# Peptides against a protein of PDB entry 6A30: the designs that were tried, part 47

Target 1, 150 residues: chain A of PDB entry 6A30
Amino acid sequence: AQDADNVLQPIMDLLDSNLTLFAKICEKTVLKRVLKELWKLVMNTMERTIVLPPLTDQTMIGTLLRKHGKGLEKGRVKLPSHSDGTQMIFNAAKELGQLSKLKDHMVREEAKSLTPKQCAVVELALDTIKQYFHAGGVGLKKTFLEKSPD

## One batch from the design tools (peptide; aimed at target 1 T20 Y132 A135)

Design b2_p29_3_s2 (made by RFdiffusion4, then SolubleMPNN; from b2_p29_3, 12 letters changed)
Fold by OpenDDE base, seed 3:
Structure b2_p29_3_s2 (fold): chain B 150 residues (1-150), chain A 29 residues (1-29)
Amino acid sequence: as target 1 above (150 residues)
Amino acid sequence: SLLEKLLEKAEEASKLPKEMTWEELAKEL
C-alpha cells in the first residue's frame, strides 16, 4: 500500500492540476484525446520509474514533473487566450514527445525482470490509475484502458 | 468542477465508502 501511494501521489498531483486546466479549456473531443495521451504518458512513466532501479530520490519524478510544472507561474491565471491554450497543448505534446525519445534511449538497458514486490506495486498502481481515468464512465472507456499496449 | 465530478464518479465506481480518503485507502491496500 504505502509504496504504491508513494509512486502514485506525484502522478495524481500532476493529473489533478493538468486535467482541471484541460477540462476548462478543451472541448469534449479534444479532452478525450488529451486523456488518452496522458494515460500513455502515465503508463510509460510508471513503467520506467518502477523498472528503473529504485531512483533513490523521490525527487526525480517529482523533479521531472516539477521542472515541467514550474511553467505554471503562481501568477493570476489569466485564462490564456485561445492561442495560449493551443501553445499549452503543444508544449504538453512536446513534453510527451520528449518522453517518447527518452524511451528510445532507455530501452537499451536490459529489461530487468521486476521483483514480485515491484510487480505487486505496479498492479496496484495500475488499478488505481485505471479507476481514476475511467472516472465512473465519464473518462476513458474500460475497453481502452484494458487493451492499451502501454 | 469537471474534475470534482470525475472524482465523485470515480469514488462511486470504486465502491469506496464516501468518507474514505485516499490516505485511508492507501493504508488498507
Scores: peptide ipSAE 0.017, ipTM 0.343, DockQ to the pose 0.046
OpenDDE base, seeds 1, 2, 4, 5: peptide ipSAE 0.020, 0.016, 0.019, 0.016; ipTM 0.451, 0.354, 0.435, 0.428; seeds 1, 2, 4, 5 fail the geometry check

Design b2_p29_3_s3 (made by RFdiffusion4, then SolubleMPNN; from b2_p29_3, 12 letters changed)
Fold by OpenDDE base, seed 1:
Formats: structure tokens, sequence, C-alpha cells
Structure b2_p29_3_s3 (fold): chain B 150 residues (1-150), chain A 29 residues (1-29)
């Protein structure tokens, strides 16, 4: 329970910061696409957190989230000219691409079978993240969230 | 309950002060 909260809170803080920025600079259609890509990234990260040792993943996720969060603070939100918005999307896409490189450095340790208690925590975490991305109907559709591989 | 704690954490993450949340910004578009 507490371990799930400790993992989810940094992820949610990063998502809120990034999505707030994207919501300011992106049109509605682009924002929805960004939400879909972030959803996939979160799902893939959670899947790996289940397969990888919990302690190493928390530290790595927290460190990655912290490294990427620092790059966003220095951007004086000048009124995004079309060029500035494109560059910010490119930078965000590059950051998402670096998360894919983290995939290659995360040594697949042997898939530890989750205890029933750990499974229940993961299910609860997934439900919370689904609700977060749905955002009362403003975000992703429930049908899209449900089709995502658990 | 664990559910209540996670929901509260999710709400607290959303309730961070007067900066327009991404949900509010997305609703305005």
Amino acid sequence: as target 1 above (150 residues)
Amino acid sequence: SLLEKIQKLAEEARKKPKKETWEELAKEK
C-alpha cells in the first residue's frame, strides 16, 4: 500500500506538470495524442515495475522523473509562437524517447511472481491511474483505457 | 482504507493551488 503510493506520487506529480504544460501549448487533438502516448508509457513502466525489483525501479523512476522535471522549469513560458510549441513538443518527445532508452538499461531481472497482496495493490494503482487519465471525461475515453493491456 | 489513501493522494495531487490544472485547461479548449 505505502509502497504503491510512494511510486505513484512521483509519477503523478510529473504527469501533472507535463500535462499542464502540454494543455497550455497544444490544441485539443494534439493533447489527446500526448495523453495516449503518456498512457502507454505509464502502462509500460508499471509493467516493468511489476517485473523488475520494486526498490530499484522506484529510485530509477524517481531519478528519471527528477531529471526530466528540471528541464521544464527553465522554459520561460513565452507566448508559444508556432515554432516554440513545436520545439516544446519535440523536446517532450525527445524526453519520452529517452524513457525508451531507459528500457534498454533496465536489466530485466527474473519476473518475480507477485503475491496476492501485491496484485491487489497493482490493480488498485491501475484503477487510480485510469481515473486520472479519464479526468471526469476530459481526458481519455474509458474504452481506450480498458483496452490497454493490464 | 488503501483505496481512500490513493484517492486522497490523487485528489491532493490535483488540489495543488490556483495553477489551472491540466484538466481545467483541457476543458476550456
Scores: peptide ipSAE 0.184, ipTM 0.655, DockQ to the pose 0.194
OpenDDE base, seeds 2, 3, 4, 5: peptide ipSAE 0.184, 0.172, 0.183, 0.182; ipTM 0.656, 0.648, 0.655, 0.655; seeds 3, 4 fail the geometry check

Design b2_p29_3_s4 (made by RFdiffusion4, then SolubleMPNN; from b2_p29_3, 12 letters changed)
Fold by OpenDDE base, seed 1:
Structure b2_p29_3_s4 (fold): chain B 150 residues (1-150), chain A 29 residues (1-29)
Amino acid sequence: as target 1 above (150 residues)
Amino acid sequence: DLLKKIQELAEEASKKPKEMTWEELAKEL
């Protein structure tokens, strides 16, 4: 439990911030596509973080994620002009993309078979993320989350 | 590749910005 929370909490905090932004600025069909891509990204990131823990990079991820999340606190979001909304999504995408670049700096140690403990952490983490993305029924459908090949 | 795709989706979103509630999103997801 605690190991899964330590891995997931920084990712979930980032996702909450970005999803809140996207919900305000995205059209419905685009938001749906973004959420599906974010789901894939989170699944792939989680798999790598659990399968290939450089213990050192979790603290770096958490610190990087925490440093960028603080910038969003200020004022009454004036409806961004079309240009400002695109730039905000681009900035959020760039932040998510730093997570993808962290993937390239993770030394691809050979895919060691997951230990039974790592499998249990993955299962618990997966259930937590499924619950998060389902969001009490206001997020992605359970059928999509369960049938996802990720 | 994912960044490029999110950027592409962001550009599509910017063409028709609409505020949505989570309840409205849940109806389509």
Scores: peptide ipSAE 0.040, ipTM 0.607, DockQ to the pose 0.074
OpenDDE base, seeds 2, 3, 4, 5: peptide ipSAE 0.029, 0.034, 0.063, 0.032; ipTM 0.598, 0.606, 0.625, 0.597; seed 4 fails the geometry check

Design b2_p29_4 (made by RFdiffusion4)
Pose (drawn by RFdiffusion4):
Structure b2_p29_4 (pose): chain A 105 residues (1-54, 100-150), chain P 29 residues (1-29)
Amino acid sequence: AQDADNVLQPIMDLLDSNLTLFAKICEKTVLKRVLKELWKLVMNTMERTIVLPPSKLKDHMVREEAKSLTPKQCAVVELALDTIKQYFHAGGVGLKKTFLEKSPD
Amino acid sequence: PLEFKTLDELKEEIPDKVEEMKENLEKVP
């Protein structure tokens, strides 16, 4: 849990002062649109940074084996991810839980 | 304290923060 907090700390320091500034000055729809968009952005950047997928093999170029995360690493990632989701839900001001769960991103 | 940033500024900064997240994750044994 402490490790998951440390992982999310950089992105939370960025969004905190902001998400906070918005909903205070945005209409519901405007806030929801921004959060939906920031959500897609975070999920996409994570997909393309911490988990980029894995070369000519014999003759025909095959994808390499993925280097597995350690058990502790897998757990930290899962928890951190579940935490960002609750962060965007924001207990009922952010995105609905139903939207986040069915988010294709 | 509160700070204002446009959506385009946030889009430029988020990758950097995710890279910092990656570095922090690599510190986990």

Design b2_p29_4_s1 (made by RFdiffusion4, then SolubleMPNN; from b2_p29_4, 14 letters changed; failed a check: too like the target's own chain)
Amino acid sequence: SLKSLSMEELKELLPKAVEESKKELEKVP

Design b2_p29_4_s2 (made by RFdiffusion4, then SolubleMPNN; from b2_p29_4, 13 letters changed; failed a check: too like the target's own chain)
Amino acid sequence: SLVELSMEELKELIPQAVEESKKELEKVP

Design b2_p29_4_s3 (made by RFdiffusion4, then SolubleMPNN; from b2_p29_4, 14 letters changed; failed a check: too like the target's own chain)
Amino acid sequence: SLKKLSMEELKELLPKAVEESKKELEKVP

Design b2_p29_4_s4 (made by RFdiffusion4, then SolubleMPNN; from b2_p29_4, 15 letters changed)
Fold by OpenDDE base, seed 1:
Structure b2_p29_4_s4 (fold): chain B 150 residues (1-150), chain A 29 residues (1-29)
Amino acid sequence: as target 1 above (150 residues)
Amino acid sequence: PLVSLSMEELKEKIPLAVQKSKEELDKIP
């Protein structure tokens, strides 16, 4: 829990300072749009920086996702286009929830891969951010938050 | 106008915050 808090703190401090202002000055419709934009920005940035840094062999996350995905055909692992990348963080986050089983198979093969503990922290962090944007139901809808940001 | 300016500022600051988060994550074994 403390590790997740430390990881979250820089993001939350920034969001809290700005969202407090936005909540005061924005109409409900404008605020919702702002929240959607911020959500996408945060998720895309986290994906690129934490989960799928550009130089990490996309093969490992793809292989980890493939080992649990029975049904995706033998097709050429086309590097998911940038649009597929955001789907990967959500799928990765969802798969990270199943990481209790993946913990044993995430061999730290590459220096840039997340350890099982780091994965657990990232999962908790993502859940916390999702809850933050949902804001007890007054923020973004769960259905929106559960979909890959385009 | 204030919202637009703040959003542009956030576009610059969020990557920096996420980088700090990554630095904290990297401290976790």
Scores: peptide ipSAE 0.610, ipTM 0.935, DockQ to the pose 0.532
OpenDDE base, seeds 2, 3, 4, 5: peptide ipSAE 0.607, 0.600, 0.606, 0.601; ipTM 0.935, 0.934, 0.935, 0.934

Design b2_p29_5 (made by RFdiffusion4)
Pose (drawn by RFdiffusion4):
Structure b2_p29_5 (pose): chain A 105 residues (1-54, 100-150), chain P 29 residues (1-29)
Amino acid sequence: AQDADNVLQPIMDLLDSNLTLFAKICEKTVLKRVLKELWKLVMNTMERTIVLPPSKLKDHMVREEAKSLTPKQCAVVELALDTIKQYFHAGGVGLKKTFLEKSPD
Amino acid sequence: TTAEERIEKLEEEMKEELTDEEKEKLLEE
């Protein structure tokens, strides 16, 4: 849990003062649109940075084996991810839980 | 956890109502 907090700390320091600034000055629809968009952005960047997928093999170029995360690493990732979701739900001001769950991103 | 506490604070701050003067000051910062 402490490790998951440390992972999310950089992105929370960035969004905190912001998300906070918005909903205070945005219409509901405007806020929802921004959050939906920032959501897609975060999920995409995570997919393309901490988990980029894994070369000529014999003759025909095959994808390499993925280097597995350690058990502790897997757990930290799952928790940190579940936490960002709750962060964007924001207890009922951010995105709905139904939207986040079915988010293709 | 620290993240949960920050999410609770964020929820309270997002539900806060502000006057026009408070909004102008907030945008000037």

Design b2_p29_5_s1 (made by RFdiffusion4, then SolubleMPNN; from b2_p29_5, 14 letters changed)
Fold by OpenDDE base, seed 4:
Structure b2_p29_5_s1 (fold): chain B 150 residues (1-150), chain A 29 residues (1-29)
Amino acid sequence: as target 1 above (150 residues)
Amino acid sequence: SKSDERIKELTKKMKEKLSKEELEKLLKE
């Protein structure tokens, strides 16, 4: 459980920051599209995290998110004016784009076989993320989440 | 766990903004 929390924490921080922003700014239809993109991003990140030793990935994701996310935490979320909202979405998209670059950086590390313990942690993490994106039935469908590359 | 609590909170936020029916419609698109 603690290991899973350690793996999930960077992802949850990312999701919390971005989804809170998107939930406030985006219309419902836009939010759904954002959720799909976030899901793909998370799954791609997790897939790479699975291929890479979990400990190094957490640090890298956390470091990258902290390095680039420092700008979002310091801002007292003043309810952005519509113009500010667009810029925030752009910034969030840029952060997501950096996660895509993280994807490219992670591919360079040699795929090590996960130990059974590491696999169990990853599975738990994936289940937790699926539950998050399912959002009690109002988010992405379980069938959609399950069809995503586990 | 801390993660579970965060998930619950985020789930609540998503429930406030998303409806199952609308999401299903978008996913079928």
Scores: peptide ipSAE 0.022, ipTM 0.497, DockQ to the pose 0.259
OpenDDE base, seeds 1, 2, 3, 5: peptide ipSAE 0.020, 0.020, 0.020, 0.018; ipTM 0.435, 0.480, 0.472, 0.431; seed 3 fails the geometry check

Design b2_p29_5_s2 (made by RFdiffusion4, then SolubleMPNN; from b2_p29_5, 15 letters changed)
Fold by OpenDDE base, seed 4:
Structure b2_p29_5_s2 (fold): chain B 150 residues (1-150), chain A 29 residues (1-29)
Amino acid sequence: as target 1 above (150 residues)
Amino acid sequence: SKSQQRIEELTKKMKEKLSEEELKKLLES
């Protein structure tokens, strides 16, 4: 449980910041598309975070998220005007794009076989993330989450 | 876990937003 929380914490920090924003500014149809892209990003990030030594990856994800996430926390929740919402989506997309670059940097480490402990952590983390993206039935469909490349 | 609690909070926020969107659609129909 603690190991799963350690893996999830950086992901949840990213999701908390971005999904809260997206939920506020996006219509349902746009939100679903955003959720699908975030799902892919999260799955890719989890795969790397678990395959790579857990401590270094959390720090890198946390550092990347902190370096760019500092801009979003200080904003007083003014309901963004439509123009502000677009800029926020763009900024969030840019942040997500940087996570994709992290993808390219992390590809350098050889995929080691997961230990049974790591597999258990992955399974628990995946279940938690699936619950998050499902959002009690209002988010992504369970069938999509189960059929998506894990 | 802490992560589960955060998920529950986010789930609640998403449910609220989606309910608002459904209400909006109902009002526009």
Scores: peptide ipSAE 0.022, ipTM 0.466, DockQ to the pose 0.327
OpenDDE base, seeds 1, 2, 3, 5: peptide ipSAE 0.021, 0.022, 0.020, 0.021; ipTM 0.474, 0.490, 0.454, 0.494

Design b2_p29_5_s3 (made by RFdiffusion4, then SolubleMPNN; from b2_p29_5, 13 letters changed)
Fold by OpenDDE base, seed 4:
Structure b2_p29_5_s3 (fold): chain B 150 residues (1-150), chain A 29 residues (1-29)
Amino acid sequence: as target 1 above (150 residues)
Amino acid sequence: SKSQERIEELTKKMKEKLSKEELEKLLKE
């Protein structure tokens, strides 16, 4: 449970910063598309976070997310005007694009086989994330989440 | 875990938002 939390925490920080915004400003159709992209990003991030030495990846993801996430003050999210919403989406997309660069940095580390413990942590984390993206049936379809590369 | 709790909260928020949109769609039909 603690290990799963350690893996999930950086992901949750990303989700808190981005998905909350998207859920507020996006229409359902747009939100679904965003969720699909975020799902892919999360899966890729998890794969790297778990396969790579835990300490280095968590700090790197956390550092990258912190460096780029500084702009969203926890404050009262005034419903941005339509123009503000678009800019926020753009900024969030830019932040997500930076996570793609993290991909390039992480590919340099040799993927180690997961230990049984790591596998259990991954499974727990994946189930939790799938639940989030499914959003009680109104988010991404379970079939999509299950068919996507876990 | 803390992360699970956060996910549950976010899930609830998303569910609420998406449910509202579905309701709005139904009202427009």
Scores: peptide ipSAE 0.021, ipTM 0.467, DockQ to the pose 0.295
OpenDDE base, seeds 1, 2, 3, 5: peptide ipSAE 0.019, 0.019, 0.020, 0.019; ipTM 0.470, 0.455, 0.446, 0.483; seed 5 fails the geometry check

Design b2_p29_5_s4 (made by RFdiffusion4, then SolubleMPNN; from b2_p29_5, 15 letters changed)
Fold by OpenDDE base, seed 3:
Structure b2_p29_5_s4 (fold): chain B 150 residues (1-150), chain A 29 residues (1-29)
Amino acid sequence: as target 1 above (150 residues)
Amino acid sequence: SASQKRIEELTKKMKEKLSEEEIAKLLAE
């Protein structure tokens, strides 16, 4: 449980910051699309964090998340004009894209089979994240989360 | 777990925001 919490905490911090912003600026249909993309990103990031040695990735995810989190504090959230909202979505997409590029660099390490302990942590983390994205029925559908190829 | 409690809090906040958006739509009408 503690290991799962350690893996989930950085992801939840990222999700909390971004979803709060997206919920404010996005229409419901757009928000659902953003949630689907975030789901894919989280699944891909988890796969990597668990397959790669835990110490380097936690610091890397934490550093990537911390570098981007500092920029959000100082801006008086002027309701971004439609142009600013688009730019924020673009910046968020760019940040997500950088995480995808990080994906490509990490693919080179041999897919070490997860230990049974790592598998249990992944399973627990996945269930928790599915619950988060479902958000009591206001988020993504359970069927989508369960049938996702990611 | 601490993560589960945080998820519940975030879920509550999301529900509150969706309700606020629904209220805002009703007020715009």
Scores: peptide ipSAE 0.025, ipTM 0.489, DockQ to the pose 0.305
OpenDDE base, seeds 1, 2, 4, 5: peptide ipSAE 0.024, 0.019, 0.024, 0.024; ipTM 0.478, 0.474, 0.482, 0.485

Design b2_p29_6 (made by RFdiffusion4)
Pose (drawn by RFdiffusion4):
Structure b2_p29_6 (pose): chain A 105 residues (1-54, 100-150), chain P 29 residues (1-29)
Amino acid sequence: AQDADNVLQPIMDLLDSNLTLFAKICEKTVLKRVLKELWKLVMNTMERTIVLPPSKLKDHMVREEAKSLTPKQCAVVELALDTIKQYFHAGGVGLKKTFLEKSPD
Amino acid sequence: SETQHLVEAMEEIKEKLEPHVEEFVEELE
């Protein structure tokens, strides 16, 4: 849990002062649109940074084997991810739980 | 630690998000 907090700390320091600024000055729809978009952006950047997928093999270029995360690492990632979701739900001001769950991103 | 690389990668993600977040702040203010 402490490790997951440390992982999310950089992105939370960035969004905190902001998400906070918004919903204070945005209409519901405007806020929802911005959060939906910032959501897609975070999920995409994570997909393309911490988990980029894995070369000529014999003759025909095959994808290499993925280097597995350690058990502790897998757990930190799962929890941190689940935490960002709750962060964007924001207990009922942010995105609905139903939207986040079915988010294709 | 075993998780330090995830922290460093998240800092890179923070740098990539920062310009986009500032753009929203400027548009909405």

Design b2_p29_6_s1 (made by RFdiffusion4, then SolubleMPNN; from b2_p29_6, 14 letters changed)
Fold by OpenDDE base, seed 2:
Structure b2_p29_6_s1 (fold): chain B 150 residues (1-150), chain A 29 residues (1-29)
Amino acid sequence: as target 1 above (150 residues)
Amino acid sequence: SETQQLVDEMKKVAELLKPKVEEIVKEVL
């Protein structure tokens, strides 16, 4: 938890300052639009910056997780061949919740993949951002935040 | 450390977000 907070601090400092400003200067409908834009912007920028596991590795991990995880809903994660990067990070985050249990199978230190520890931190970070944008129900709806922003 | 790398990446994210947030601020002011 502390690691996730430390990782998020640069983004949270930016968001806290600006969301406070937006809440003061925007009427309700404009504020909601701005929050949606910020959510998409944050998610897309994170995807472009964070080195995600290759789609092939994510698919293998997802297959391994599905074989061992009783509770992964049969949601055919059709990784669209043209997955928007935001979809990749969202799918990665969804798979990462189970990856914390597969520490031993992420043996390939391909220099371009997140380590299991990094994956766990990123998952917690994404959950925290999601909760932040939800703001106890006064922000964005859960149904909006639970979908990959296109 | 592994977490320090993520902190550095998130700092980069924040720096990339700043100009876009400023554009939004200008749009709503």
Scores: peptide ipSAE 0.523, ipTM 0.911, DockQ to the pose 0.749
OpenDDE base, seeds 1, 3, 4, 5: peptide ipSAE 0.523, 0.521, 0.520, 0.522; ipTM 0.912, 0.910, 0.910, 0.911

Design b2_p29_6_s2 (made by RFdiffusion4, then SolubleMPNN; from b2_p29_6, 13 letters changed)
Fold by OpenDDE base, seed 1:
Structure b2_p29_6_s2 (fold): chain B 150 residues (1-150), chain A 29 residues (1-29)
Amino acid sequence: as target 1 above (150 residues)
Amino acid sequence: SETQPLVEKMKEVAKKLEPQVEALRKEIL
């Protein structure tokens, strides 16, 4: 728990500073929309920075090939561009419903994956962020937070 | 520590978030 808090501190400092301002200037409905946008920004940026970089081009291709492997029509395997690959992984993460599920798929890759301890810390960190955005029930709904952000 | 690399990654996340949050702030104001 302490390690997860230390890991999150840089993000929490940024969020606390801005949410104090938003809470002051926004009415309730606007504030809810702002919270949803911030949630998406945080989750998407975390996914791209922490979860996606461990994917090597070879790994990305292997994961994409495993997902599409039932339909081996002889078609030209267009290696998705890095942008296409990132979008496909992002879409896969969206389909898996949470960053934690994407992590489980990526941990199978030995070379640049998070260690089991790092994985546990990231999971605790994600739970802490969810609790923060829920704000004791005055923030975002749990059902919204359990869905993959758009 | 084993978690230090994650701390550095989260600093990078914060750095990437800052301009996006600022853009959102300017949209609302």
Scores: peptide ipSAE 0.550, ipTM 0.922, DockQ to the pose 0.740
OpenDDE base, seeds 2, 3, 4, 5: peptide ipSAE 0.534, 0.526, 0.199, 0.536; ipTM 0.918, 0.916, 0.747, 0.920

Design b2_p29_6_s3 (made by RFdiffusion4, then SolubleMPNN; from b2_p29_6, 14 letters changed)
Fold by OpenDDE base, seed 1:
Structure b2_p29_6_s3 (fold): chain B 150 residues (1-150), chain A 29 residues (1-29)
Amino acid sequence: as target 1 above (150 residues)
Amino acid sequence: SETQELVDKMKEIAELLKPKVEELKKKIL
């Protein structure tokens, strides 16, 4: 837990400084919209920086999505949209086992895959960010935070 | 350390987010 807090500190400092301002100037409905946009921005940027760099091969992204997407019918393997990558982080954050499988697919690219310890810290960090955006129930709904940001 | 490497990645993320947050401020203000 402490390691996850230390890892998140740079992001939290940025969010805290700006959300204090937004809370003062925005009406409640506008603030909720801002929180949704910030959530998407944070998750997409984390994906691209932590998870996507080793997934430069479109074939690996397609294989990862195919292995975990049991229920999506035989339809055309649409190129994983940016939403699909965020879903991968989100799924990886739900289950350490998913992060391990993601690691095995990521190791094929020269990009430094996360170690098991790093995966565990990232999982805790993502949970902390979700809790932060939920803000004891006055922020974003859990059902929104539990879906891949589009 | 493994944790320090993650801190460095999160610093990079924060730097990437900063201009996007400023853009969002300009849209709302």
Scores: peptide ipSAE 0.551, ipTM 0.916, DockQ to the pose 0.726
OpenDDE base, seeds 2, 3, 4, 5: peptide ipSAE 0.543, 0.550, 0.548, 0.549; ipTM 0.912, 0.914, 0.915, 0.917

Design b2_p29_6_s4 (made by RFdiffusion4, then SolubleMPNN; from b2_p29_6, 14 letters changed)
Fold by OpenDDE base, seed 5:
Structure b2_p29_6_s4 (fold): chain B 150 residues (1-150), chain A 29 residues (1-29)
Amino acid sequence: as target 1 above (150 residues)
Amino acid sequence: SETQPLVDKAKEIAELLKPKVEEIVKKVL
């Protein structure tokens, strides 16, 4: 437990400070979008750093954020049309596919490069981060954070 | 400590996340 807390602390300190800020300044729809972006960012960064040490390509996360960020520049909060809900679901499904791959990669690489203790710490860390983003149900949906059963 | 490498990786993750979080903040503000 203490080891997992020590591993999580740098990430949690960053998340806690920023999520508190976002919760204060963002409208609920914007907040959910930001949370999804942060979730993907955290998961992708964890995958690359813990699971895929040799792939230095910082460019892919930047490209994902840039592709979604172009939609935020037009400061007109268009009221979500019925199409915006579908697009959010589609984006969420696409994000779930990436997270599924991350989980599979993490399990597969944990088996190759991490000790059993390290694996347990990483699993606990991931669960804690998922719980954090779920925030008792006011954050991201559990179905979004959990791997869809293939 | 057996977990020290993970702590170091977590610090690295935090440092990698920081500028990207700042970018998100700038887009939202």
Scores: peptide ipSAE 0.394, ipTM 0.871, DockQ to the pose 0.797
OpenDDE base, seeds 1, 2, 3, 4: peptide ipSAE 0.394, 0.355, 0.219, 0.369; ipTM 0.872, 0.858, 0.802, 0.863

Design b2_p29_7 (made by RFdiffusion4)
Pose (drawn by RFdiffusion4):
Structure b2_p29_7 (pose): chain A 105 residues (1-54, 100-150), chain P 29 residues (1-29)
Amino acid sequence: AQDADNVLQPIMDLLDSNLTLFAKICEKTVLKRVLKELWKLVMNTMERTIVLPPSKLKDHMVREEAKSLTPKQCAVVELALDTIKQYFHAGGVGLKKTFLEKSPD
Amino acid sequence: SLSEEVKERIEKIQEADEEREEEEEEEEE
């Protein structure tokens, strides 16, 4: 849990002062649109940075084997991910849980 | 379960939203 916090710390320091500034000055729809968009952005960047997918093999170029995360690493990633979701739900001001769960991103 | 730090950050968002709703209600009155 302490490790997951440390992973999320950089992105939370960025969004905190912001998300906070918004919902204070945005209409519901405007806030929801921004959060839905920032959500897609975070999920996409994570997909393209910490988990980019894995070369000519014999003759026909095959994808390499993925280098598995350690068990502790897998757990930290799952928890950190589940935490960001709750962060965007924000206990009922952010995105609805139903939206986040069915988010294709 | 969420950490205390995450809960504090979520509370700040909720408080800012509540302050906005109170200011809109006062303007409508």

Design b2_p29_7_s1 (made by RFdiffusion4, then SolubleMPNN; from b2_p29_7, 10 letters changed)
Fold by OpenDDE base, seed 3:
Structure b2_p29_7_s1 (fold): chain B 150 residues (1-150), chain A 29 residues (1-29)
Amino acid sequence: as target 1 above (150 residues)
Amino acid sequence: SLSERLKKRIKKIQEAYKEREKEKLEELE
């Protein structure tokens, strides 16, 4: 449980900031699309983080997420004018894009079979993230989260 | 606990949605 929390905390902090912003500025249909893309990103990032050696990747993801997350907190989210909202979405997309680039530089070490402990952490992490993205029914549908190929 | 923190995070998001819907309704009035 603590290991899963340590892995998820940086990701959830990033998601909290972005989802709060998107909830304020996006229409329901746009928000749903954004949530789907974020879901894919999180699944891909988590898979890589767990497969890669524990020490270096948590720090790198945490540092990248912290560097980018600090930029979002200092902006008193005045309800951006429509123009500002577009720029904020663009900036958030750019930040997410940086996470995807990190994906390409992370050497796929050969998919070593996850230890039973790692599998348990992954399962717990997946359940937690599914609950988060469902957001008590206002987010993604459970059926989508369960059937996602990611 | 992780569960309690998750519930708090979810609640915060739900409140943000409700606030946005309220603002939209006020703009239409």
Scores: peptide ipSAE 0.175, ipTM 0.680, DockQ to the pose 0.512
OpenDDE base, seeds 1, 2, 4, 5: peptide ipSAE 0.086, 0.101, 0.146, 0.100; ipTM 0.560, 0.571, 0.636, 0.574; seeds 1, 2 fail the geometry check

